Peptides against a protein of PDB entry 3B8E. Designs and how they scored, part 110

Target 1, 230 residues: chain A of PDB entry 3B8E
Amino acid sequence: PFLIFIIANIPLPLGTVTILCIDLGTDMVPAISLAYEQAESDIMKRQPRNPKTDKLVNEQLISMAYGQIGMIQALGGFFTYFVILAENGFLPIHLLGLRVNWDDRWINDVEDSYGQQWTYEQRKIVEFTCHTPFFVTIVVVQWADLVICKTRRNSVFQQGMKNKILIFGLFEETALAAFLSYCPGMGVALRMYPLKPTWWFCAFPYSLLIFVYDEVRKLIIRRRPGGWVE

## One batch from the design tools (peptide; made by RFdiffusion4, then SolubleMPNN)

Design b1_p18_5_s3 (from b1_p18_5, 16 letters changed)
Fold by OpenDDE base, seed 3:
Order: C-alpha cells, then structure tokens, then sequence
Structure b1_p18_5_s3 (fold): chain B 230 residues (1-230), chain A 18 residues (1-18)
C-alpha cells in the first residue's frame, strides 16, 4: 500500500500505525499458531529432506507466502480503498497524481471526478475513512491465508480445524480488528475512523478467492506430484 | 522452468503494483 502511494501518487490508503498493527498485532499470534498445527497425514510417508541441499525455506515457499497471497491481500485492500473513494466522488483514474494537491493544506478546492471541490479537512476525513476498511479487509483476507497455510498438500477438509491455538489466533485478530475499528478515540489516535459494518463483507470475495485458489493448487499437487504448480 | 519464470515475472509485476 505504501509503495503504490509513492509510485502512483494517490492519497494514502493505509496509515503507518495501522500497518504496524497488522504486522505486530494481527499477524503475530496466527503465525505462531502454525507451529502448533498437526502434521499432515502423509508427512511420515515422505522421504526426509536432504539437510545439505534442501532449504527449510525455499524459493517456492517465499513465492507463495509473500508473492501470490500477499498480492491478493493487497488487491483486496486496494479494492476497498477505490470503492470508498469512488463513493465519495473520486474515481480511480482521478486519484493518479492527486497526492501532492491532496496533502497540501493550503489547497481547499481540489476537485473530484464530478467537479465538486473538497477542502483539506474534507479530504482528510475521506482518507482516514479508507484506513479502517482497508485494515479490516486485510484481516478478513488473513483468515483465509492462515487457514490455507495449515497444510502444504492436504486440503483443509482433510486436515480439519483441530488446532485450538490457530482458532484462538483467528479470534484474536478479529477482536483486535473490531477494537481498532469501533473503540472511541481510534480516529484521533490511529487515524482510523469508525467502520460501517457492511464493509466487513467487502473482503469476503477475496477470502473465498484465496481459499478456492489454494484448494485447487493443492488438488493439482496431489494429482500431479512434482509438477510446476508445486 | 517456464512456469517458474512466469511465476517469478508475475510476482515481480505484482510487487511493483504493491
């Protein structure tokens, strides 16, 4: 989100403090919970890795974790961001290059896509209105991400949801998201204005997409071991 | 190898978009 903010010169989609809340708050407990996941049913049927040649973290794992899934998460967040700005009169094309004028306190006549003028204060309200639903979108997408990361090859339906620590992690990140979204003073402290409950559902298609994508990927791996999808 | 290259390129493109 911050890279696109710089490159595209769009209004800031997600604040620094909210990013820290994601990295340290919502992600930490879920990530630790994966250490308590039960071994896949077929793990003992696999040959042991060669400790001299096989890395614990390979390029494929990095590609999946940070590349593909991270991108879908960001797309979900940006989708929510663009929807909110469009509902407030700023179409995505109009946002390109707008940051300089958007952040200038002395410019009080920034036009939206419909020719309406926005004061600095009004623009900042809209910007901060984007932060909370962007954050919540990331959390909702993280539900799917955490669930799919339970296994390398087995489907979630085969593995099941037996890890109580993982379940706790899902509740923890959701509770934190709700706290940050609805606790009084978060608008001033974190630049996160209160979230309309309907925005929680905006991320669900992306969570479903991640889940379906990973289940299909795992299905292909099971049917064609050693394939390019592995 | 080709699929890995396509994935790498796709990931690079997406990193540029993120």
Amino acid sequence: as target 1 above (230 residues)
Amino acid sequence: SLAEEIRKKFLELLEELL
Scores: peptide ipSAE 0.000, ipTM 0.226, DockQ to the pose 0.190; fails the geometry check
Fold by OpenDDE base, seed 4:
Structure b1_p18_5_s3 (fold): chain B 230 residues (1-230), chain A 18 residues (1-18)
Amino acid sequence: as target 1 above (230 residues)
Amino acid sequence: SLAEEIRKKFLELLEELL
């Protein structure tokens, strides 16, 4: 989100506090779950696979998969951001390069795509209105990622412990998202205004996209063992 | 090596994006 903010010079789609909540709150538990999964898989993979080639392939696969999933997550967040801004009169094309004027408190006549003038305060309200839905979108997309991670390895026995950590992660992310979205005072304290319940569903197409992507990836891996996608 | 560097940079960029 932050890179597109810099590159496209759009209004800030995700606040620093929200980023910290993602990195520390939502990404930490998945990362821990993956670390445990790797540790358990390394213990179980004591079968004489060539440890250098199989680790390299697995690390490459994991890094590519996470990279691609992360892009889909970002796209989901940005989609939600653009939808909210569009609903408030700012079409995506108009947002390009608008950052400078958007963030200038002395400019109180920034025009939207329809010629409506927005004060600095009004613009910041709209910006902060985007932060919570963006965050929630990331959380909902992360649900899909976590579930995908669960289905990667056919080890039925490893699925049991993974399930508890996964469920805990899903619960923590959801609880954090709900807290940040609906707790009184979060609008003032964290610049996260209350989320309309409908915005929780905005991420679902992207969650589905992640599922489809992962299933297609798995299908390709199954059909072409040792291929470029591995 | 170049693909790995591009991939690493891409992942770093993605981590910064996220």
Scores: peptide ipSAE 0.000, ipTM 0.223, DockQ to the pose 0.085; fails the geometry check
Fold by OpenDDE base, seed 2:
Structure b1_p18_5_s3 (fold): chain B 230 residues (1-230), chain A 18 residues (1-18)
Amino acid sequence: as target 1 above (230 residues)
Amino acid sequence: SLAEEIRKKFLELLEELL
């Protein structure tokens, strides 16, 4: 998210405090919960051909998977960010290069895509309004990601939701998201303004797409063991 | 502005940490 902020010179989509809340609050508990997931039956049945090389390959594959998940989460967040800004008159193309003028408190006539002038205060309200939905979007996407990451090959429907720690992590993450989104004073303390409940659903299509994609991926892996998708 | 530079550096540091 921040790399795109720098490269595209767009208004800040996700605040620093929000990032910390994601990494320390929402990512940590789920990540720990995944460590307690039961080993997939297929992984247990395969003796490593070479414990060193197979471990390294597996670690690389896991690292790539986590990297992909992170990119998908970021894409979901940015989607929500662009939707909110577009609803407030700032089309994505107009945001490119706007950061300098956006963050300048002395410029009170920044025009949106429709020629409406925005004061510095108004712009900051819109910016901070984006932080909370971006965060919530990540949480909603993480629901799917965490469920997906339970197994390498088996469908979620086959493996089931046996890990109580993972379930607890999902609830904790959701509760934290709700707390940060709706607790009084979070706008001042964390620059996370309250969001409309409708924004919780903004990421749902994305989460569903990820879920479907992974189930299809797993289906392909099951049908073609040793394929490039593995 | 100095504030923007500090913010940028802080964010860069955060990116390195994250």
Scores: peptide ipSAE 0.005, ipTM 0.267, DockQ to the pose 0.028; fails the geometry check
Fold by OpenDDE base, seed 5:
Structure b1_p18_5_s3 (fold): chain B 230 residues (1-230), chain A 18 residues (1-18)
Amino acid sequence: as target 1 above (230 residues)
Amino acid sequence: SLAEEIRKKFLELLEELL
């Protein structure tokens, strides 16, 4: 997210408070919950791997898979950001290079894509209106990420949802997202303005995409043991 | 510089949080 902000010079899509809420609030409990996940039913049936060749390949593939998942998460957040700004009159193409004028408190006549002028205060309200839906989008996508991390090879449907701590982690993330999104005073205290309930659904295609991607990956691994996808 | 702008925004944020 931050790299796109720098390269495209767009208005800030994700606030620092929101980043802290993701890194410390939403990721910690799920990460701990994975330590209590049951081992895959097929781990004991695997032949011993070559420790020199197979370890390096597996580490590279895991790193690439996590990198791709992280990119899909970022794309989901940015999609929500661009949709909200477009609904407020700022088309994605118009946002390119706009950051300098957007962040200048002395410029009160920044034009949108339709020629409407926006004051600094109005622009900051719209910016902060994007932070909460971006955060919620990340949380919804993290549901899929957490669920797929339960197994390396087995389908989620085969492994099941027996880890009660993981389920608690999903509820904790959702409750935190709801609290930050709808609690009175969060707009003033954390610069997170309330979002329409419909914005929760904006992330669902990306959550589904991650889930489908991982299930297809795991299916390929099951069909071709020792392939380049493990 | 981009580093100075990041530092400035970080400091502004710290001032808003304190």
Scores: peptide ipSAE 0.000, ipTM 0.257, DockQ to the pose 0.024

Design b1_p18_5_s4 (from b1_p18_5, 14 letters changed)
Fold by OpenDDE base, seed 4:
Structure b1_p18_5_s4 (fold): chain B 230 residues (1-230), chain A 18 residues (1-18)
Amino acid sequence: as target 1 above (230 residues)
Amino acid sequence: EISQKILEEFLKVLLELL
């Protein structure tokens, strides 16, 4: 989010506070829960990792984490961001380069895509209105991310959902997201304005896409062991 | 239709940024 904010000079899609809520709030318990995941059924059939040659973080892992899954997550977040801004009169093309004028408190006549003028205060309300749905979108796609991270090769349907700590993590992150989104005073305290419940569904296609993509990937790995996908 | 247009514009922007 922040990279695109800099590169495209768009209004800030995700605030620092919301990023901290993701990194320290919603992601911690789910990430810890993976340590309690059951071993895959085929683990004893795999060769042990060579600690001298096999890196824990390899190019394949980086490609999956940042190049594939991370990109789909980012797409989901930005989709939500652009939808909200478009609903408020700012089409995506108009947002390009708008940051400088958007963040200038002395400019009170920034025009939207329809020629409506927006004061600095109005613009900041819209910006902060984007932060909460973007945050919630990330949480929703993280559900899929967490579930796909349960296994390297086996389908989630083969592994099952037996990790109670992981299930707890999913509920915890969702409850925290709901708390941060709807608790009175969060708009003042965290600049997280409440979102319409419909925004929770905005990320579902991307969450499903992540899940389907990973299941297909794992299926390919199972059918073609030693392929470039592994 | 709006979602499709937004997606198309997003893809355009993404392609321009990549």
Scores: peptide ipSAE 0.000, ipTM 0.296, DockQ to the pose 0.078
Fold by OpenDDE base, seed 1:
Structure b1_p18_5_s4 (fold): chain B 230 residues (1-230), chain A 18 residues (1-18)
Amino acid sequence: as target 1 above (230 residues)
Amino acid sequence: EISQKILEEFLKVLLELL
């Protein structure tokens, strides 16, 4: 998000505070919950990792986590961001290069795509209004990420949802996201303005897409052991 | 190569949905 903010010079899609809320709030408990996941049924059939040759974090894992899944997450967030700004009169093309004028508090006549002038205060309200749905989008996508992380090879349908701590983590991150989104004063404290409940559904296609993508990946791994997908 | 193809198809579908 921040890289695109700099490169495209768009209004800030996701604030630093919201990023911290993701990293420290919504991701921590779910990540810990994975420690309580049952081992895959085939784990004892795998050869032990060679600690001298096999990196714990390899290029394939980085490519998958950041290059594939992380990119889909970012796309989901940006989709929500662009939709919100478009609903407020700022089409995606108009946002390109707008940051300089957007962030200038002395410019109170920034025009949207329809010629409406926006004061600095109004623009910042819209910007901060985008942060919460972006955050919620990430949380909804993280549901899929957490679920797909339960297994490396087995389908989630084979593994099941027996990990009560993971279920609690999903509930906790959702409850925290709702709290941060709707609790009075969060707009002032965290610059997280309340979102319409409909915005929660904007991420669902991306969450489903991540889930389907990973299930297909795992299916390929199961059908072709030792493939490059592994 | 398969992951790249899956990603490409995925991106294609995503772009079609956008």
Scores: peptide ipSAE 0.007, ipTM 0.335, DockQ to the pose 0.211; fails the geometry check
Fold by OpenDDE base, seed 3:
Structure b1_p18_5_s4 (fold): chain B 230 residues (1-230), chain A 18 residues (1-18)
Amino acid sequence: as target 1 above (230 residues)
Amino acid sequence: EISQKILEEFLKVLLELL
């Protein structure tokens, strides 16, 4: 989010404090829960990792985590951001380069895509209105991310949802997201203005897509062991 | 190739939701 904010000079998609709430709040319990996941049925058929040659974090893992899943997550967040701004009169193309004028307190006549003028205060309300839905979008796609991380090769349907700590993590991150979105004073404290309930559903297609993507990937790995997809 | 197809499908879904 911040990199695109700087490179494209768009209004800030996600606040720094909100990012910290993701990294330190919603992600911690889910990540820890993976340590309690049951071993896959084929784990004893795999050769042990050679600690001298085999990296714990390999190029395939980086490609999957950051290059594929992370990009889908980012796209989900940005989709929500662009939809909100478009609903408020700012089409995506119009946002390019707008940051300089958007953040200037002395410019009170910034035009939207329809020629409507926006004061600084009005623009900041719209900006902060984007932060909460973007945050919630990330949490919703993280549900799928957490579930797909349960296994390397087996389908989630084969592994099942037996990890009670993981289930607790899903509820915890959702409850925290709801708290941060709806608790009075969060708009002032975190610059997260109230979320319309409909925005919770905006990320569901992306969450489903992540899930389907990984299940198809795992299916290919099972059918073609040693392929480039592994 | 599969990743690209999935990305393309994702972009289509994005465009449909916009």
Scores: peptide ipSAE 0.006, ipTM 0.315, DockQ to the pose 0.169; fails the geometry check
Fold by OpenDDE base, seed 5:
Structure b1_p18_5_s4 (fold): chain B 230 residues (1-230), chain A 18 residues (1-18)
Amino acid sequence: as target 1 above (230 residues)
Amino acid sequence: EISQKILEEFLKVLLELL
């Protein structure tokens, strides 16, 4: 998110407070819950890793975490961001290079894609209105990420949802997201303005995409052991 | 230059949040 903010000079899509809420709030309990996951049924049929040649964090894992899943998460957040700004009169093409004028407190006549002028205060309300839905989009996508991380090779349908701590983590991150989104005063305290409940559904296609993608990946691994997909 | 611009923008955002 921050790289696109700098390269494209667009209005800030995700605030520092929302990033901290993701890293320290919504992701900790889910990550800890994975330590309580049951071992996969085939784990004892795999040969031990060679600690001299096989890295714990290999190129395939980095590609999966940052190059594939992380990119889909970012796309989901940016999709929500662009839709909200478009509904407020700012088309995606018009946002390119707009940050300089957008962040200037002395410019009160920034034009949208339809020639409407926006004051600094109005622009900041729209910007902060984007931060909360972006955050919620990440949380909804994290549901899929957490579920796919239960297994490396077996389908989630084979593993099941028996980990009660993981289920608790899903409820905790969702409850925290709802609290930050709808609690009175969060707009002033955290710059997180309330979102329409319909924005929660904007992330669902991306969560489904991640889930389907990982299940297909795992299916390929099971059918072709030792392939480039492992 | 890119790292310096990243840091500058990060600091700007932090100052706006204070």
Scores: peptide ipSAE 0.000, ipTM 0.281, DockQ to the pose 0.034

Design b1_p18_6_s1 (from b1_p18_6, 16 letters changed)
Fold by OpenDDE base, seed 1:
Structure b1_p18_6_s1 (fold): chain B 230 residues (1-230), chain A 18 residues (1-18)
Amino acid sequence: as target 1 above (230 residues)
Amino acid sequence: MELSELLQKLFLETLLKL
């Protein structure tokens, strides 16, 4: 998010507070829950990792986590961001380069795509209004991400959803997201303005995409063990 | 009443009942 904010000079898609809410709030319990996941049925058939040659974090893992899944997550967040700004009169093309004027408190006549003028305060409200749905979008795509992280090779349908701690994590992150989104005072305390319920659905295609993508990946791995996809 | 405001009220009411 922040890289695109700088490169494209768009209004800030995701605030630091919302990032902290992700990292410290919604990710911790789900991440811990994976420690309680049942081992894959084939784990005892795999050779132990060679600690001298095999990196714990390899290029494949980086490519998958940051280059593939992380990009889909980011796309989901940006999709939600662009939808919200478009609903408020700012089409995506109009956002390019707008940051300089957007962040200037002395400019109170920034025009949207329809010629409506926006004061600095109004613009900041809209910006902060984007942060919460972006955050919620990340939580919704994290549902899929958490589920796909249960296994490396087995389908989720083969592994099942027997991990009660993971189910609790999914509930907790969702409840926390709802709390942060709708609790009175969160707009003042965390600059997390309430989102329209419809904005939750902006993330669903991307969450499904992550899930389908990984199930296809795992299917390929099962059919062709030792391939570049593993 | 916007659906967001309704959800905020419902959320608050739920919290007050806990």
Scores: peptide ipSAE 0.017, ipTM 0.561, DockQ to the pose 0.015
Fold by OpenDDE base, seed 5:
Structure b1_p18_6_s1 (fold): chain B 230 residues (1-230), chain A 18 residues (1-18)
Amino acid sequence: as target 1 above (230 residues)
Amino acid sequence: MELSELLQKLFLETLLKL
């Protein structure tokens, strides 16, 4: 998010407070829950890792985590951001380079894509209105990410949802996201303004895409062990 | 100004605005 904010010079898509809520709030319990996952059925058929040659963090893991899944998550967040700004009169093309004027407190006549003028205060309300749905989008795509992280090769349908701590993590992150989004005073305390319930659905195609993508990847790995996809 | 310095400045500005 922050890299695109700088490179495209667009209004801030995700605030620092919302980032902290992701990293320290919604990600901890889900991450811990993976330690309680049952071993895959084929684990005893795999040779042990050689600690001298095999890196724990390899290029395949970096490519998967940051290059593939992380990119889909970011696209989901930005999709939600662009939808909300478009609903408020700012089309995506009009946002390019707008940050300089957007962040200037002395400019009270910034025009949207339809020629409507926006005061600094109105623009900041719209900006902060984007932060909460972007955060919620990340939580919704994290559901899929957490579920796909249960296994390396087995389908989630083969492994099942038997990890009660992981199920608790999914409910915890969702409950925290709802609390931060809808609790009175969060707009003042955390700059997290309430979102329309319909904006939760903006993330669902991306969550489904992550899940389908990883199930297809795992299917390829099962059919061709030792391939470039593993 | 290096990209790293620009990123740090913008990060700090964002923190100060919160």
Scores: peptide ipSAE 0.000, ipTM 0.278, DockQ to the pose 0.034
Fold by OpenDDE base, seed 3:
Structure b1_p18_6_s1 (fold): chain B 230 residues (1-230), chain A 18 residues (1-18)
Amino acid sequence: as target 1 above (230 residues)
Amino acid sequence: MELSELLQKLFLETLLKL
């Protein structure tokens, strides 16, 4: 989010505090829960990793995590952001380069895509209105990400949802997201304005896409072991 | 200004505006 904010000079899509709430709040318990996952059925057929030659973080893992799944997650967040701004009169094309004028407190005549003028205060309300739905979108796509991270080769349907700590993590991150979104005072404390309940569903297609994409990937790996997809 | 310094400055400015 922050890189696109700078490169495209768009209004800030996700606040720094909301990013910290993701990294330190919603992600910790789910990530720890993966340590309690049951071994895959083929684990004893795999050679042990050589600590001297085999990197823990390899190019394939980076490509999968940041290049594939992370891009789908980012697309989900930005989709929600662009929809909210479009509903408020700012079409995606009009946002390019707008940051400088958007963040200037002395400019009170910034035009939207329909020629309506927006004061600084009105623009900041719209900006902060984007932060909570973007955050919730990330949490919703993280449900799928957590589930796909359970296994490298086995389908989720083969592995099952037997990890109680992982199930707890899914509920914890969702409950925390709901708390941060709807608790009175969060708009002042965290600049997280309450979101319409409909915004929770905005990310569902992207969560489904992540899940389907990874199940197809795992299916390919099972059918063609040692391929470039592994 | 290096890109890293610009990113750090913008990050800090954003934090201070909260």
Scores: peptide ipSAE 0.000, ipTM 0.303, DockQ to the pose 0.032
Fold by OpenDDE base, seed 2:
Structure b1_p18_6_s1 (fold): chain B 230 residues (1-230), chain A 18 residues (1-18)
Amino acid sequence: as target 1 above (230 residues)
Amino acid sequence: MELSELLQKLFLETLLKL
């Protein structure tokens, strides 16, 4: 999000406070829950990792996590961001290069895509209105990410949902996201303004895409062990 | 300058130095 904010000079898609709420709030319990996952059925058929040659974080893992899944997650967040700004009169093309004027407190006549003028205060309300739905979008796509991280090769349907700590993590992150989004005073305390319930659904296609993508990947790995996809 | 603006500026400055 922040790289696109700089490169495209668009209004800030995700605030620092909302990033901290992701990293310290919604991600921590789900990440810990993976330690309680049951071993895959074939784990005893795999050779142990060689600590001298085999990196824990390899290029394939970086490519998968940041290059593939992380990009789909980011696309989901930006989709939600562009939908909200478009509903408020700012089409995606009009946002390119707008940051300089958007963030200038002395400019009170920034025009939207329909020629309506926006004061600095009005623009900041819309910006902060985008932060919470972007955050919620990340939580919704993380449901799929957490589920796909349960296994390397087995389908989720083969492994099942037996990890009670992971199920608890899914409920916890969702409940925390709802609390941060709708609790009175969060707009003042965290600049997290309440979101329309319909904006939760903006992420669902991307969450489904992550899930389907990984199940297809795992199917390929099972059919062609030792391939470049592994 | 609001705390959010300060944090954003510090984050930008840190990113530009990396």
Scores: peptide ipSAE 0.005, ipTM 0.284, DockQ to the pose 0.027

